Peptides against a protein of PDB entry 7BBL. Designs and how they scored, part 58

Target 1, 86 residues: chain A of PDB entry 7BBL
Amino acid sequence: IAQESLESQEQRARAALRERYLRSLLAMVGHQVSFTLHEGVRVAAHFGATDLDVANFYVSQLQTPIGVQAEALLRCSDIISYTFKP

## One batch from the design tools (peptide; made by RFdiffusion4, then SolubleMPNN)

Design b2_p16_6_s3 (from b2_p16_6, 5 letters changed)
Fold by OpenDDE base, seed 3:
Structure b2_p16_6_s3 (fold): chain B 86 residues (1-86), chain A 16 residues (1-16)
Amino acid sequence: as target 1 above (86 residues)
Amino acid sequence: SLVEEFVARLEAELAR
């Protein structure tokens, strides 16, 4: 019986994870996202776009502890986690 | 726009 190699199985698993990630980004378009940043800072903003390679977040109406910023760039290195409602 | 270009690129990637 022919059996798929371990390497081939791992390639399919990576492809599935990539697709799931991309579809999650598509689901975020037009929605508000809550970000957890360093030092316990939490902010909310409207999702605009990301860099698919680096995962930078381009957002608008960023709500911070000291006010609202019309447009902002959140680097992936600044973000601990994020949540959104599809 | 940025959003339109992002969506188009995302859909193209998913169509592969």
Scores: peptide ipSAE 0.444, ipTM 0.886, DockQ to the pose 0.756
Fold by OpenDDE base, seed 1:
Structure b2_p16_6_s3 (fold): chain B 86 residues (1-86), chain A 16 residues (1-16)
Amino acid sequence: as target 1 above (86 residues)
Amino acid sequence: SLVEEFVARLEAELAR
């Protein structure tokens, strides 16, 4: 029986993680997402879309400590983590 | 719409 190479196994693992990520994005559609930004800042916004390569987040009704932005772009470099209720 | 286009892109990639 031929054994799959370590490289092939790693490739499958990466593909699986990519799929899980994409499915999580799909699950966010139409939901509010909580983002953790630098300096302990946390914001919430309605998810719109992302750049699948860069992971920029296009959101609406962004609730910030100093007010609400109707439309906003959250750059990947600004986001430490995010959570949502699917 | 932006959302519809985004969903379509996601589905296309997931279908690969």
Scores: peptide ipSAE 0.452, ipTM 0.888, DockQ to the pose 0.784
Fold by OpenDDE base, seed 5:
Structure b2_p16_6_s3 (fold): chain B 86 residues (1-86), chain A 16 residues (1-16)
Amino acid sequence: as target 1 above (86 residues)
Amino acid sequence: SLVEEFVARLEAELAR
């Protein structure tokens, strides 16, 4: 029986994860997201956009421990995790 | 707007 190659299986798996991720971004639009950053820093902001290579988050009303930034850029490399309410 | 453009890009990619 012909079997799909391992590389092809991995490719499909990556594609599925990519789609899931993109749909999650779509679900985040217009919502406040809580971000966990390094060293225990937690911030909340309204999600605006990302670059689709997952380099940056463009957000508004970023609430930090020391104040609020109207507009902000969060590098994905700085983000440990995030959560939001759909 | 940035958000509208982002949504459009997302939807376009998801449609492929």
Scores: peptide ipSAE 0.452, ipTM 0.887, DockQ to the pose 0.736
Fold by OpenDDE base, seed 2:
Structure b2_p16_6_s3 (fold): chain B 86 residues (1-86), chain A 16 residues (1-16)
Amino acid sequence: as target 1 above (86 residues)
Amino acid sequence: SLVEEFVARLEAELAR
């Protein structure tokens, strides 16, 4: 039986994960996202865009403990996790 | 706009 190589299987798996991630970003467009940052800080913001390689988040109406920031950049290294409602 | 360009880039990559 002709079987796909292990390398090919791994390649497909990586591609599937990448597609899943990208589609999740697409689903976030126009929605508010809740971000968990370091030291238990949680903020909410409207999703705008990311850079697809580094995954920096460009957001608007960022609700922080000290007020609302109209536009903001959240670096990937600052983000522990995020959630949103499609 | 930034958002429009981002969506376009996403769709282009997903079309591969």
Scores: peptide ipSAE 0.448, ipTM 0.886, DockQ to the pose 0.797

Design b2_p16_7_s1 (from b2_p16_7, 5 letters changed)
Fold by OpenDDE base, seed 2:
Structure b2_p16_7_s1 (fold): chain B 86 residues (1-86), chain A 16 residues (1-16)
Amino acid sequence: as target 1 above (86 residues)
Amino acid sequence: MSLEEFVAALLAELAA
């Protein structure tokens, strides 16, 4: 059996992670998402949309430690992880 | 386009 190159294996792995991420965006629609940000900051918000390169999350009803913001922009680079119930 | 359409396009590119 022919052995797949290491580069091809890594490419497939990255593609799989990317696909899971994209599918998670679809699953977020209509749900409240809990985001973990840097320095232990945790917020919750309803997912609205993303930009063309999926670098930013446009959310609504953002619950922060200092109050609720009706509309907000979360940069993906600021997000460590997120959870939600599909 | 809708989010669904956008994601579908990205998934198509990924699969290609």
Scores: peptide ipSAE 0.081, ipTM 0.714, DockQ to the pose 0.337
Fold by OpenDDE base, seed 1:
Structure b2_p16_7_s1 (fold): chain B 86 residues (1-86), chain A 16 residues (1-16)
Amino acid sequence: as target 1 above (86 residues)
Amino acid sequence: MSLEEFVAALLAELAA
């Protein structure tokens, strides 16, 4: 019986995580999301959209330590994690 | 296209 290679297993694992990520984006639409950024910075904002590369988040009502920004762009590379209530 | 349509397309590509 043919056995799946380690590489194939890793590929499936990455694909599963990618799918979960994409589905989470759909669930985030219109909801306030809490983002954890580097160096302990935490912000909250309403998720609006993402770009074609899913590299940036276009958000509104961004609550930061220095105030509220009506509209903003968050780079995925700056985000460690996020939580929200569907 | 809407975000929903966009993500749906990405998911389709992932599954293909």
Scores: peptide ipSAE 0.080, ipTM 0.714, DockQ to the pose 0.333
Fold by OpenDDE base, seed 4:
Parts: structure tokens; sequence; C-alpha cells
Structure b2_p16_7_s1 (fold): chain B 86 residues (1-86), chain A 16 residues (1-16)
């Protein structure tokens, strides 16, 4: 039997993770998402869309420690994790 | 479609 190379296996794993990530983004569209940012900052917002390279999150009703921002842009690099209910 | 094409389509959807 043919044995897939480790490199190919890793490539498949990375591809699967990317798909899961992108699917999660699609699943959260229009839903409120809780974001954990750096320095322990946590915010909640309704997810709208991302840019072409999924580097930024366009959100609405961003609840921050200092108030609510109707429209906002969150940089993906600023986000440590997020949770939402599908 | 290939996985690459699928991911590209997802990105396009997210960016729309």
Amino acid sequence: as target 1 above (86 residues)
Amino acid sequence: MSLEEFVAALLAELAA
C-alpha cells in the first residue's frame, strides 16, 4: 500500500484547519461574537465580513469596556480567540 | 472543485 508522505499529511492538516477557520467565519456572519483581545480585553460584536485576506473583521455593535461602537474594524492580529453560538 | 478553489470561494464570500 502507498504511504502518504509526512509533508503531504501536514499539508492536508493545514488545509483542513484553514477550511474550518473559514467555515467558522461564515457561520458567525450576522451573529454576536465574543472576542478576546490582547491585555485581557474582551469585546462582543456582530460579525459582518472580512477583507480579501481575512486580515480584518468588519463588525457592528462593538461592545467595548468604554462603550458601544456602532461600526468597527477589528484586526485579526489583535484577536487571540473568539467564541459564538452558531 | 479542489480544496484550493473551495478556500478561494470562501474568501470571496467573506470579502463580499
Scores: peptide ipSAE 0.035, ipTM 0.633, DockQ to the pose 0.095
Fold by OpenDDE base, seed 3:
Structure b2_p16_7_s1 (fold): chain B 86 residues (1-86), chain A 16 residues (1-16)
Amino acid sequence: as target 1 above (86 residues)
Amino acid sequence: MSLEEFVAALLAELAA
């Protein structure tokens, strides 16, 4: 029987992960998101928008250990993980 | 275009 190459299998896997990521961005719009940053820092903010080309998160009501920022920019490279309830 | 429209376009490309 015919079998697809390893490269083709890897390509499909990457495409599936990309799709899940994009769908999660749509799902978090208008919701409070919990972000885990480096050094164990955790913050919460309302998701506003993202720049997919530059990989930036534009958020509001950012709750940090030292206070709340009305509006803020989070770089994707600073984010380890995020969770939210759709 | 809006974020929703942009993401929708990308998803359409992945599905094609």
Scores: peptide ipSAE 0.077, ipTM 0.714, DockQ to the pose 0.317

Design b2_p16_7_s2 (from b2_p16_7, 5 letters changed)
Fold by OpenDDE base, seed 1:
Order: C-alpha cells, then structure tokens, then sequence
Structure b2_p16_7_s2 (fold): chain B 86 residues (1-86), chain A 16 residues (1-16)
C-alpha cells in the first residue's frame, strides 16, 4: 500500500473542516447566535441565511453594544467565532 | 482601532 501524500492529507483535512463549517451554518438556521467580532465586540442575532459565495450572514434582531438592528448583513471577514445552542 | 470605532463602523455599514 502506498503512503498518501501530504498534499492529499491536507486536502482531506480542509474538506472535512469545510463540511463541518457548512453543517454548522445549516444548524444555525432559526437560532440565536452569539458572534465574537474584532476588538472584543460581541453581538447576538437570529440567523436567517448565508451567502456562501459572498460570505455574508443574513440575520435579524442583531443586538449590538449600541442598539438593535431589525435586519442586518454580517460579513464573514468581521467574525472571529460564533456559538449557539442547536 | 478602538472598540468604539469598530462598533461605529459596523453600525454604519449595516445601515448602508
């Protein structure tokens, strides 16, 4: 049996992480999610949908430190991490 | 940038 290349191993690892990420997005639908943004900013919002190509999160009732936005679009690049209860 | 500046930027972008 031949040894799998490092490139192939890395590709499988990336694929696995991508799958877990996508599944987490699906699990978020209809739930309130806590987002950790840059500079220690934390917000909470109800997850609606995502645009995978643009990497945008469509949310509602976004609770920010200075107020609530009924509907909003969060850019993935602004998000460090998120947590939610399935 | 400061936290306040970041939040202000975020709110501005979300409102636009």
Amino acid sequence: as target 1 above (86 residues)
Amino acid sequence: MSTEEFVARLEAELAA
Scores: peptide ipSAE 0.022, ipTM 0.461, DockQ to the pose 0.027
Fold by OpenDDE base, seed 3:
Structure b2_p16_7_s2 (fold): chain B 86 residues (1-86), chain A 16 residues (1-16)
Amino acid sequence: as target 1 above (86 residues)
Amino acid sequence: MSTEEFVARLEAELAA
């Protein structure tokens, strides 16, 4: 019987994670998202759009400890995690 | 890109 190699299993796992990530981005459209940034900074903002090439997040009504920013850009490299209710 | 273009691109990726 044919058995799946370790390499094949890893490829399938990576593909599944990629799909989950893309689905989360689709579900994010039109919702307020909570972003966890470095040094314990947490902000909330409405998702507007993103650049697929550089993975920049264009958001509005960004709530920060200092105040609300009408429009802002969040770099993917600065984001540790995000959560939202679809 | 715009939100509309972003959604279209993601849907294409998920369908592939």
Scores: peptide ipSAE 0.020, ipTM 0.417, DockQ to the pose 0.709
Fold by OpenDDE base, seed 5:
Structure b2_p16_7_s2 (fold): chain B 86 residues (1-86), chain A 16 residues (1-16)
Amino acid sequence: as target 1 above (86 residues)
Amino acid sequence: MSTEEFVARLEAELAA
């Protein structure tokens, strides 16, 4: 029985993760999202949009340890993970 | 980029 190569399996896995990520972004529209940032920092905000290369998250009502920001920009590179209720 | 544009872009990528 012919088996898919390891390289092919990894490529398929990466593609699946990318699709899953994009679907999560679509699901985030209009919802409050909890973001986990570096150094254990956690914030919550309403998702608005991203820039052209999806490198930044434009959010509103950002709840931070020092207060709420009406509008803010979160760099994707600073985000470790996020959760939300679809 | 607006939310609408963002969604359109993502949908296009998912459709590819």
Scores: peptide ipSAE 0.018, ipTM 0.420, DockQ to the pose 0.672
Fold by OpenDDE base, seed 2:
Structure b2_p16_7_s2 (fold): chain B 86 residues (1-86), chain A 16 residues (1-16)
Amino acid sequence: as target 1 above (86 residues)
Amino acid sequence: MSTEEFVARLEAELAA
């Protein structure tokens, strides 16, 4: 039987991970998401949209340790992880 | 980017 190359396998794996990521972004629209930022900072906000080109998260009702911001922009590079209930 | 644009773009990526 034909054996897929390692490079091809890695490509499929990366594609699968990206698909899961994108699906999670779709699923979180309109939901409250808990974000973990650098240095242990945690915030919660309602997810609105992203800018795929700039890698920004547009959120509302951002709950931060220093207060609540009605609307905010989070840079993807500043986010370590996130959790939400679909 | 609006929510609508975001959804449309993501769906396009997933369909590809």
Scores: peptide ipSAE 0.021, ipTM 0.420, DockQ to the pose 0.759

Design b2_p16_7_s3 (from b2_p16_7, 6 letters changed)
Fold by OpenDDE base, seed 3:
Structure b2_p16_7_s3 (fold): chain B 86 residues (1-86), chain A 16 residues (1-16)
Amino acid sequence: as target 1 above (86 residues)
Amino acid sequence: MSLEEFVARLLAELAA
């Protein structure tokens, strides 16, 4: 019987994770998202758009510890995780 | 292209 190689299993796993990520971006549109950044910083903002090739997040009504910023850009490299209710 | 169109294309490629 044919058995799937370890390399093939890893490729399938990476593809599945990529698909989940892309679907989450679509579901995020128009919703308030909670972002966890480095050093324990947490912010909330409405998702506007993303620059998919460089993975930048364009958001509005960014709530920070200092105050609310009408428009902002979050770099993907600065984001540890995010959550939202679809 | 739009975000929606771009994501749709990528998802189609992953499903192929």
Scores: peptide ipSAE 0.090, ipTM 0.726, DockQ to the pose 0.300
Fold by OpenDDE base, seed 1:
Order: structure tokens, then sequence, then C-alpha cells
Structure b2_p16_7_s3 (fold): chain B 86 residues (1-86), chain A 16 residues (1-16)
């Protein structure tokens, strides 16, 4: 019998966390999310989906200081934090 | 709640 390698253990751990992260994103679908952006800008939008490779959030009904956009794309790099009610 | 809080809760529930 042989013990699982550290590399394998870490891989399983990362996989588990990744799955849970994805599930959390799915839980946001269709819900309004409040985003805090740089320079103190705050917006709200209904979460649609994320492009995990490009790090983008696809949202609808984006409420910004200058108006509402029916459809929009938010870059994760622009987001400091966000809150939502599942 | 924040996504962080939600994830924390999810992790707790999945670990239980």
Amino acid sequence: as target 1 above (86 residues)
Amino acid sequence: MSLEEFVARLLAELAA
C-alpha cells in the first residue's frame, strides 16, 4: 500500500474548491447582485453567467450612475466586491 | 450576503 502523493492531494483539493466555486456562481444566476467597483462606483445587475476563462460577468439590467443597460459585460478585474441574496 | 459569505456557508454545508 502506498500513500497518496502531496501533489495528488492538492489536485483533489483544488478540484473540490473549484466545483464549489462554480456552484456558488450558479446560485447567483438570475439574482440581482450589488457590485462595488473602483473609485467607489457601485452598480447593481442581474447575474447571467461568467466566462471563467476571460474572467467576465454577463449581466442584465445593469444599473449604473449614468443609466440602465439591458445587457452588459463586467470584467472581474473591475470588481472589488459584490453581494447578493441567493 | 456577500459571495464570500455564501461560499463559506456552502463549504460548511458540503463538509457537514
Scores: peptide ipSAE 0.047, ipTM 0.673, DockQ to the pose 0.056
Fold by OpenDDE base, seed 2:
Structure b2_p16_7_s3 (fold): chain B 86 residues (1-86), chain A 16 residues (1-16)
Amino acid sequence: as target 1 above (86 residues)
Amino acid sequence: MSLEEFVARLLAELAA
């Protein structure tokens, strides 16, 4: 039987993860999302949008340990993980 | 371009 190369398998795996990520972005629109940032910082905010290179998260009602921001920008590189209820 | 349109485009590329 034909066997897919390891490189091809890895490519498919990366594509699957990317797809799952992108779908999660759509699913979280308008919902409150809990973000875990570096140094154990946790914030919650309503997801609004991302830019075209998916480098930033535009959010509203950002709840931080030091206060609430009506609107804010979170860099994807600063985010370790996130959780939300679809 | 809206986020939805952008994501739709990317998903289409991944599916191709």
Scores: peptide ipSAE 0.103, ipTM 0.732, DockQ to the pose 0.336
Fold by OpenDDE base, seed 5:
Structure b2_p16_7_s3 (fold): chain B 86 residues (1-86), chain A 16 residues (1-16)
Amino acid sequence: as target 1 above (86 residues)
Amino acid sequence: MSLEEFVARLLAELAA
């Protein structure tokens, strides 16, 4: 039995995570999502769309500690994690 | 291009 190289295993793992991420984006559509941002900040918003490089989230009804933004842009780099009920 | 179409394309690339 031939053993797959470590590099190949890592590539498959990264691909699997990317696929999971992309599928989650589709599942988010039309749902309120809870986002965990830096410094323990948590916000909720409805997912609208993403850009071509999936670097930003375009959301609506963003509930922040200082108020509600009807429309907002969340940079993916600012997001630590998110949860939603599909 | 819709998000669905975009994601579908990316998923196809991952599967290829």
Scores: peptide ipSAE 0.093, ipTM 0.728, DockQ to the pose 0.331

Design b2_p16_7_s4 (from b2_p16_7, 5 letters changed)
Fold by OpenDDE base, seed 2:
Structure b2_p16_7_s4 (fold): chain B 86 residues (1-86), chain A 16 residues (1-16)
Amino acid sequence: as target 1 above (86 residues)
Amino acid sequence: MSLEEFVAAARAELAA
Protein backbone atom coordinates (compact mmCIF):
# COMPACT_ATOMS: atom_id res chain seq x y z
CA ILE B 1 0.00 0.00 0.00
CA ALA B 2 1.35 3.40 -0.97
CA GLN B 3 2.31 5.55 2.01
CA GLU B 4 2.45 9.33 1.78
CA SER B 5 5.59 10.98 3.13
CA LEU B 6 5.85 12.16 6.72
CA GLU B 7 6.25 15.70 5.43
CA SER B 8 2.99 15.45 3.51
CA GLN B 9 1.20 14.08 6.57
CA GLU B 10 2.47 16.95 8.71
CA GLN B 11 1.47 19.46 6.03
CA ARG B 12 -2.07 18.08 5.96
CA ALA B 13 -2.22 18.20 9.75
CA ARG B 14 -1.14 21.86 9.82
CA ALA B 15 -3.64 22.67 7.08
CA ALA B 16 -6.42 21.00 9.06
CA LEU B 17 -5.58 23.01 12.18
CA ARG B 18 -5.51 26.24 10.17
CA GLU B 19 -8.88 25.41 8.66
CA ARG B 20 -10.42 24.72 12.08
CA TYR B 21 -8.98 27.98 13.37
CA LEU B 22 -10.43 30.02 10.51
CA ARG B 23 -13.81 28.35 10.86
CA SER B 24 -13.85 29.11 14.58
CA LEU B 25 -13.10 32.77 13.84
CA LEU B 26 -15.94 32.93 11.35
CA ALA B 27 -18.21 31.35 13.94
CA MET B 28 -17.29 34.13 16.40
CA VAL B 29 -18.90 36.78 14.21
CA GLY B 30 -21.62 38.48 16.21
CA HIS B 31 -20.78 36.69 19.44
CA GLN B 32 -19.08 37.41 22.74
CA VAL B 33 -15.87 35.46 23.28
CA SER B 34 -14.13 34.56 26.53
CA PHE B 35 -10.35 34.80 26.34
CA THR B 36 -7.88 33.20 28.72
CA LEU B 37 -4.69 35.24 28.96
CA HIS B 38 -1.47 34.80 30.90
CA GLU B 39 -1.31 34.96 34.70
CA GLY B 40 -4.83 33.59 34.96
CA VAL B 41 -6.39 36.73 33.49
CA ARG B 42 -9.70 36.13 31.75
CA VAL B 43 -11.59 38.67 29.68
CA ALA B 44 -14.70 38.73 27.52
CA ALA B 45 -15.29 40.73 24.36
CA HIS B 46 -17.35 40.90 21.21
CA PHE B 47 -15.49 39.70 18.16
CA GLY B 48 -14.79 42.36 15.55
CA ALA B 49 -12.11 41.04 13.23
CA THR B 50 -8.64 39.56 13.08
CA ASP B 51 -5.46 40.26 11.19
CA LEU B 52 -4.81 36.84 9.70
CA ASP B 53 -1.16 37.64 9.03
CA VAL B 54 -0.18 39.38 12.27
CA ALA B 55 -2.73 37.43 14.32
CA ASN B 56 -4.31 40.38 16.11
CA PHE B 57 -7.84 40.30 17.49
CA TYR B 58 -9.88 43.46 17.06
CA VAL B 59 -12.67 43.37 19.63
CA SER B 60 -15.29 45.59 21.22
CA GLN B 61 -16.76 45.86 24.71
CA LEU B 62 -13.70 44.25 26.28
CA GLN B 63 -14.50 43.35 29.87
CA THR B 64 -11.37 43.31 32.00
CA PRO B 65 -10.81 43.08 35.76
CA ILE B 66 -10.34 46.86 35.86
CA GLY B 67 -13.12 47.95 33.53
CA VAL B 68 -14.61 47.90 30.05
CA GLN B 69 -12.94 49.14 26.89
CA ALA B 70 -15.19 50.06 23.97
CA GLU B 71 -12.52 49.09 21.45
CA ALA B 72 -9.40 47.01 22.00
CA LEU B 73 -6.64 45.03 20.35
CA LEU B 74 -5.57 41.61 21.62
CA ARG B 75 -2.36 40.04 20.39
CA CYS B 76 -2.60 36.34 19.61
CA SER B 77 0.67 35.82 21.48
CA ASP B 78 -1.09 36.96 24.66
CA ILE B 79 -3.98 34.53 24.23
CA ILE B 80 -3.77 31.02 25.67
CA SER B 81 -7.29 29.94 24.66
CA TYR B 82 -10.80 31.15 23.95
CA THR B 83 -14.35 29.83 24.20
CA PHE B 84 -17.72 30.95 22.89
CA LYS B 85 -21.20 29.72 22.12
CA PRO B 86 -21.95 29.70 18.38
CA MET A 1 -8.95 45.42 9.08
CA SER A 2 -12.74 45.58 8.96
CA LEU A 3 -15.10 42.71 9.68
CA GLU A 4 -16.07 42.57 6.02
CA GLU A 5 -12.44 42.40 4.93
CA PHE A 6 -11.72 39.69 7.48
CA VAL A 7 -14.68 37.55 6.44
CA ALA A 8 -13.73 37.86 2.79
CA ALA A 9 -10.09 36.96 3.46
CA ALA A 10 -10.96 34.00 5.70
CA ARG A 11 -13.44 32.58 3.22
CA ALA A 12 -10.97 33.06 0.38
CA GLU A 13 -8.31 31.10 2.24
CA LEU A 14 -10.76 28.32 3.10
CA ALA A 15 -11.77 28.09 -0.55
CA ALA A 16 -8.18 27.83 -1.81
Scores: peptide ipSAE 0.502, ipTM 0.909, DockQ to the pose 0.818
Fold by OpenDDE base, seed 1:
Structure b2_p16_7_s4 (fold): chain B 86 residues (1-86), chain A 16 residues (1-16)
Amino acid sequence: as target 1 above (86 residues)
Amino acid sequence: MSLEEFVAAARAELAA
């Protein structure tokens, strides 16, 4: 019986995570998303689009502690997690 | 990237 290599197993795991990520992004379309940023900062915004390779989030109606920003760009590196109701 | 372009790109990757 053919045995799958450790490298192949890791590849499948990464592919599965990538798929889940993409599906979550598609599910976010048209919905408000809550983003958890560093140092306990939480913001909410309506999802617009992302650059899949660079991982920038283009959002609207960004609610921040200092007010609402009509249009904004969130860098993936600043985002710890996100949640939304589909 | 527009919303339409994003959706198309995401779907394309998922289909590949």
Scores: peptide ipSAE 0.503, ipTM 0.910, DockQ to the pose 0.843
Fold by OpenDDE base, seed 3:
Structure b2_p16_7_s4 (fold): chain B 86 residues (1-86), chain A 16 residues (1-16)
Amino acid sequence: as target 1 above (86 residues)
Amino acid sequence: MSLEEFVAAARAELAA
């Protein structure tokens, strides 16, 4: 029997993960998101948009340990994880 | 980009 190559299997896996990522971003629209950053810092903000290629997060009402920023940019490299309620 | 532009771009990629 014929089977697809290992490279083809990896390609399909990457495509599936990309699709899940995009759908999760769309689900964030209009919701507050909790971000876990380095050194145990956690912030909350309303989702605005992302750069699909770089995954920069453009947010509003960012709640930080020292205050609230009306608008802010969170780099993907600064984010360890995020959670939200759809 | 704006929220509107982001939503449009994400949906376009998912539809391709």
Scores: peptide ipSAE 0.500, ipTM 0.909, DockQ to the pose 0.844
Fold by OpenDDE base, seed 4:
Structure b2_p16_7_s4 (fold): chain B 86 residues (1-86), chain A 16 residues (1-16)
Amino acid sequence: as target 1 above (86 residues)
Amino acid sequence: MSLEEFVAAARAELAA
């Protein structure tokens, strides 16, 4: 019985996660997204684009606790999670 | 990058 190596299995798993991530980003296009940041801070913004490698989020109409920012850059390192309605 | 560039890049990666 041909058994796939553990490394190959892990590689496929990573690829699957990457695919799911990319598909989620594409699904965000044109939608408002709710971002959970550190220290319980939550913001909402319209998704624009991301840097696929660095995962910077380019967004518009960023609603923050202190006001609305027309254009903004959210660093992946600042984001804990996100939710949106497809 | 622009939305257009992002979409193109993401779709290209998914197609590879």
Scores: peptide ipSAE 0.502, ipTM 0.909, DockQ to the pose 0.867

Design b2_p16_8_s1 (from b2_p16_8 with R3L E6A E14A)
Fold by OpenDDE base, seed 3:
Structure b2_p16_8_s1 (fold): chain B 86 residues (1-86), chain A 16 residues (1-16)
Amino acid sequence: as target 1 above (86 residues)
Amino acid sequence: SALTEAFVAAVEAALA
C-alpha cells in the first residue's frame, strides 16, 4: 500500500490554503471593509487591492476619526483585524 | 479602478 509522503501532504495543504486566501481577496473586491487598528482605532474603506505577499492594502474612501482620505495605503502590520460583508 | 482591475487579473492568473 503506497502512501503519499508527509512532505507531499504538507505541500498540498499549503497549496490549498494559498488558493483559499487568494479567493478571499477576490471576494473583498468592491466591498467596504472595516479595519481594526492599534489603540482601539477603527476605520472603514473600500477595498482596491493588495500586494500578494500580504504587506499592504490599497484602499479608497478611508473614513478615519479625523476625516476622509480619498486614497490610502494600509500596512498589514498596522491592522489587527478586518471584516466585510460578502 | 485600473488598480483593482489589474489586481483581479493577477489573482485570477495565479489561480489558473
Scores: peptide ipSAE 0.514, ipTM 0.900, DockQ to the pose 0.920
Fold by OpenDDE base, seed 2:
Structure b2_p16_8_s1 (fold): chain B 86 residues (1-86), chain A 16 residues (1-16)
Amino acid sequence: as target 1 above (86 residues)
Amino acid sequence: SALTEAFVAAVEAALA
């Protein structure tokens, strides 16, 4: 039987992870996401989109401790973690 | 929104 190279195995693994990531983004569309930011700040927003390369989050109805922003951009560097229910 | 629609289309294209 043919032995797949390590490089090929890693390539398939990366491809699988990428697909899972992309499908998870689709699952987020239209849903409210809870974000944990620096200094323990927690916000919630409806997911609109990301840029597929940098993972900036384009969101709407961003609920922050100081008010609500109709539309906002959350940079990946600002986000410690996030959670949502698909 | 238009942004979301474009996003969905882009993701679907990437998955094709």
Scores: peptide ipSAE 0.500, ipTM 0.896, DockQ to the pose 0.958
Fold by OpenDDE base, seed 5:
Structure b2_p16_8_s1 (fold): chain B 86 residues (1-86), chain A 16 residues (1-16)
Amino acid sequence: as target 1 above (86 residues)
Amino acid sequence: SALTEAFVAAVEAALA
């Protein structure tokens, strides 16, 4: 009958989103990811890892308009969005 | 990749 508190509801929601995020990271393993950066720049790179808390992306074979970087770090603050095919 | 493998292990541990 009694509903859980608002705090509990929010906690469950955050937990669910966290799990979804983590599982999405696993799905990204071994795939090329397309990143949309600032100024309309779009790059592609192979996913390596992230910082689980800050969401910094450690990638390889970063394809940019001016060349390819073997390895690179993309800060969360640099990324507008990203897509990949699982 | 060793980095990726360690990452996967860490994520799996976090999900356990």
Scores: peptide ipSAE 0.505, ipTM 0.898, DockQ to the pose 0.864
Fold by OpenDDE base, seed 1:
Structure b2_p16_8_s1 (fold): chain B 86 residues (1-86), chain A 16 residues (1-16)
Amino acid sequence: as target 1 above (86 residues)
Amino acid sequence: SALTEAFVAAVEAALA
C-alpha cells in the first residue's frame, strides 16, 4: 500500500498554514487593525504591509494613548494579539 | 499606497 510519509504530510500541513496566514494578511488590507500590546496597551492602525518572514507590521494612522502617528512600525515581538473586521 | 500595492503583489506571487 502506498501512502504519504509523515514528513510529506507535515510539509502539506505547513504549506496549508502558510497559505492561510498569507490570505489573512490580504484580508487585512484596507482595514483598521486592533493590536494588543504588552502591559494591557491597546492601539489601532490601518494596515499597510508586513514582513512576510518576521511579521513586522507597517501601519498608518496609529492611534496610541498619547496621540496619532501617521506612519509606524510595530514589531512582532511587541504584539500579543491582533484582531480586525473583514 | 505604493507600499501596500507592492505588498499585495508580493503576497499574491507567493500564493501563485
Scores: peptide ipSAE 0.500, ipTM 0.896, DockQ to the pose 0.923

Design b2_p16_8_s2 (from b2_p16_8, 5 letters changed)
Fold by OpenDDE base, seed 1:
Structure b2_p16_8_s2 (fold): chain B 86 residues (1-86), chain A 16 residues (1-16)
Amino acid sequence: as target 1 above (86 residues)
Amino acid sequence: SALTEEFIARALAELA
């Protein structure tokens, strides 16, 4: 019986992570998300859309320590983690 | 460009 190669196993693992990420985005649509940024900065915003290629987050009602922005763009590279209630 | 629910769902379909 044929055995799966290491490369194939790694490919499936990456695909699984990608799928979980995409499903997370679907659950985010239209909901408020809490983002943890660098240096302890935390913001909250409603998720609108994303650029899967560049991993940019288009959000609305961005609540920051100094105020609220009606619309904003968050770069994935600036995000450490996020949490939300589906 | 920006991808909404429809485009994200399509991306998932491509992985299946």
Scores: peptide ipSAE 0.277, ipTM 0.822, DockQ to the pose 0.486
Fold by OpenDDE base, seed 4:
Structure b2_p16_8_s2 (fold): chain B 86 residues (1-86), chain A 16 residues (1-16)
Amino acid sequence: as target 1 above (86 residues)
Amino acid sequence: SALTEEFIARALAELA
C-alpha cells in the first residue's frame, strides 16, 4: 500500500488547522469574545469580521482597561489567543 | 478584504 508523502501530510495538516480556525470564527459570531493580547492585556469584543489579507479583526463594543470603543481594529499579530462562550 | 460570516462559510466550502 502506497504511503502518503510527507509533503502531502503537511498540506492536509495545514488544511485541517485552517478549517478549525475558520470554524472558530463562525462560532464566535454573535458572541462576546475575550482576546488575550501581549503583556497580559485582555479585552472583550464582539466579532465583526476578519481581514485575511492583512490579518486583522474588525470588532465592536471593544472593552479595554480604559474604556469601551464602539468599533475597533485588532491586528492578528497582536492577538495571542481568544476564547468565548457559545 | 474583510471576511464576514458569509465569506467565512465560503472559505470553508473551498476546503471541502
Scores: peptide ipSAE 0.277, ipTM 0.823, DockQ to the pose 0.471
Fold by OpenDDE base, seed 3:
Structure b2_p16_8_s2 (fold): chain B 86 residues (1-86), chain A 16 residues (1-16)
Amino acid sequence: as target 1 above (86 residues)
Amino acid sequence: SALTEEFIARALAELA
């Protein structure tokens, strides 16, 4: 029986991770999301859209330590993790 | 560009 190559196995693994990411974005639409940023900063906002090229997050009602912004852009490089209830 | 539900679903279809 022919054995799947290491390269093929790695390609399938990357595809699986990409699928999980995309599905999380779909589940996020219209919900409030908690974002963990650098230096222990945590913000909450409603997900609007994302740029799949650079993974920017376009959000609304962004709650920050100094106030609330109606509309905002979060750069992927600033985000450590996120959590929400679908 | 910013992508919403429709565009994300399309991206998933390309992977399937």
Scores: peptide ipSAE 0.267, ipTM 0.818, DockQ to the pose 0.485
Fold by OpenDDE base, seed 5:
Structure b2_p16_8_s2 (fold): chain B 86 residues (1-86), chain A 16 residues (1-16)
Amino acid sequence: as target 1 above (86 residues)
Amino acid sequence: SALTEEFIARALAELA
């Protein structure tokens, strides 16, 4: 039985993860998203857009422990995970 | 540049 090369298998795995990520972005549109940042910090905001090249999330109504920011940028490197109700 | 819903959908289409 023939099998794919390791490189091909990894390619498919990366593609699958990329698809799941993109679909999650579409699903969060119009919903409040809870972001978990480093050191247990959690914030909530509405998704606006994402810049894959610069690795930033453009959000609105960002609720932080010290107040609300109408518009804000969250660096992807600062985000550990996110959850929302689709 | 920033990816909006339209651009995200387009990105998904390119994966297919």
Scores: peptide ipSAE 0.274, ipTM 0.823, DockQ to the pose 0.476

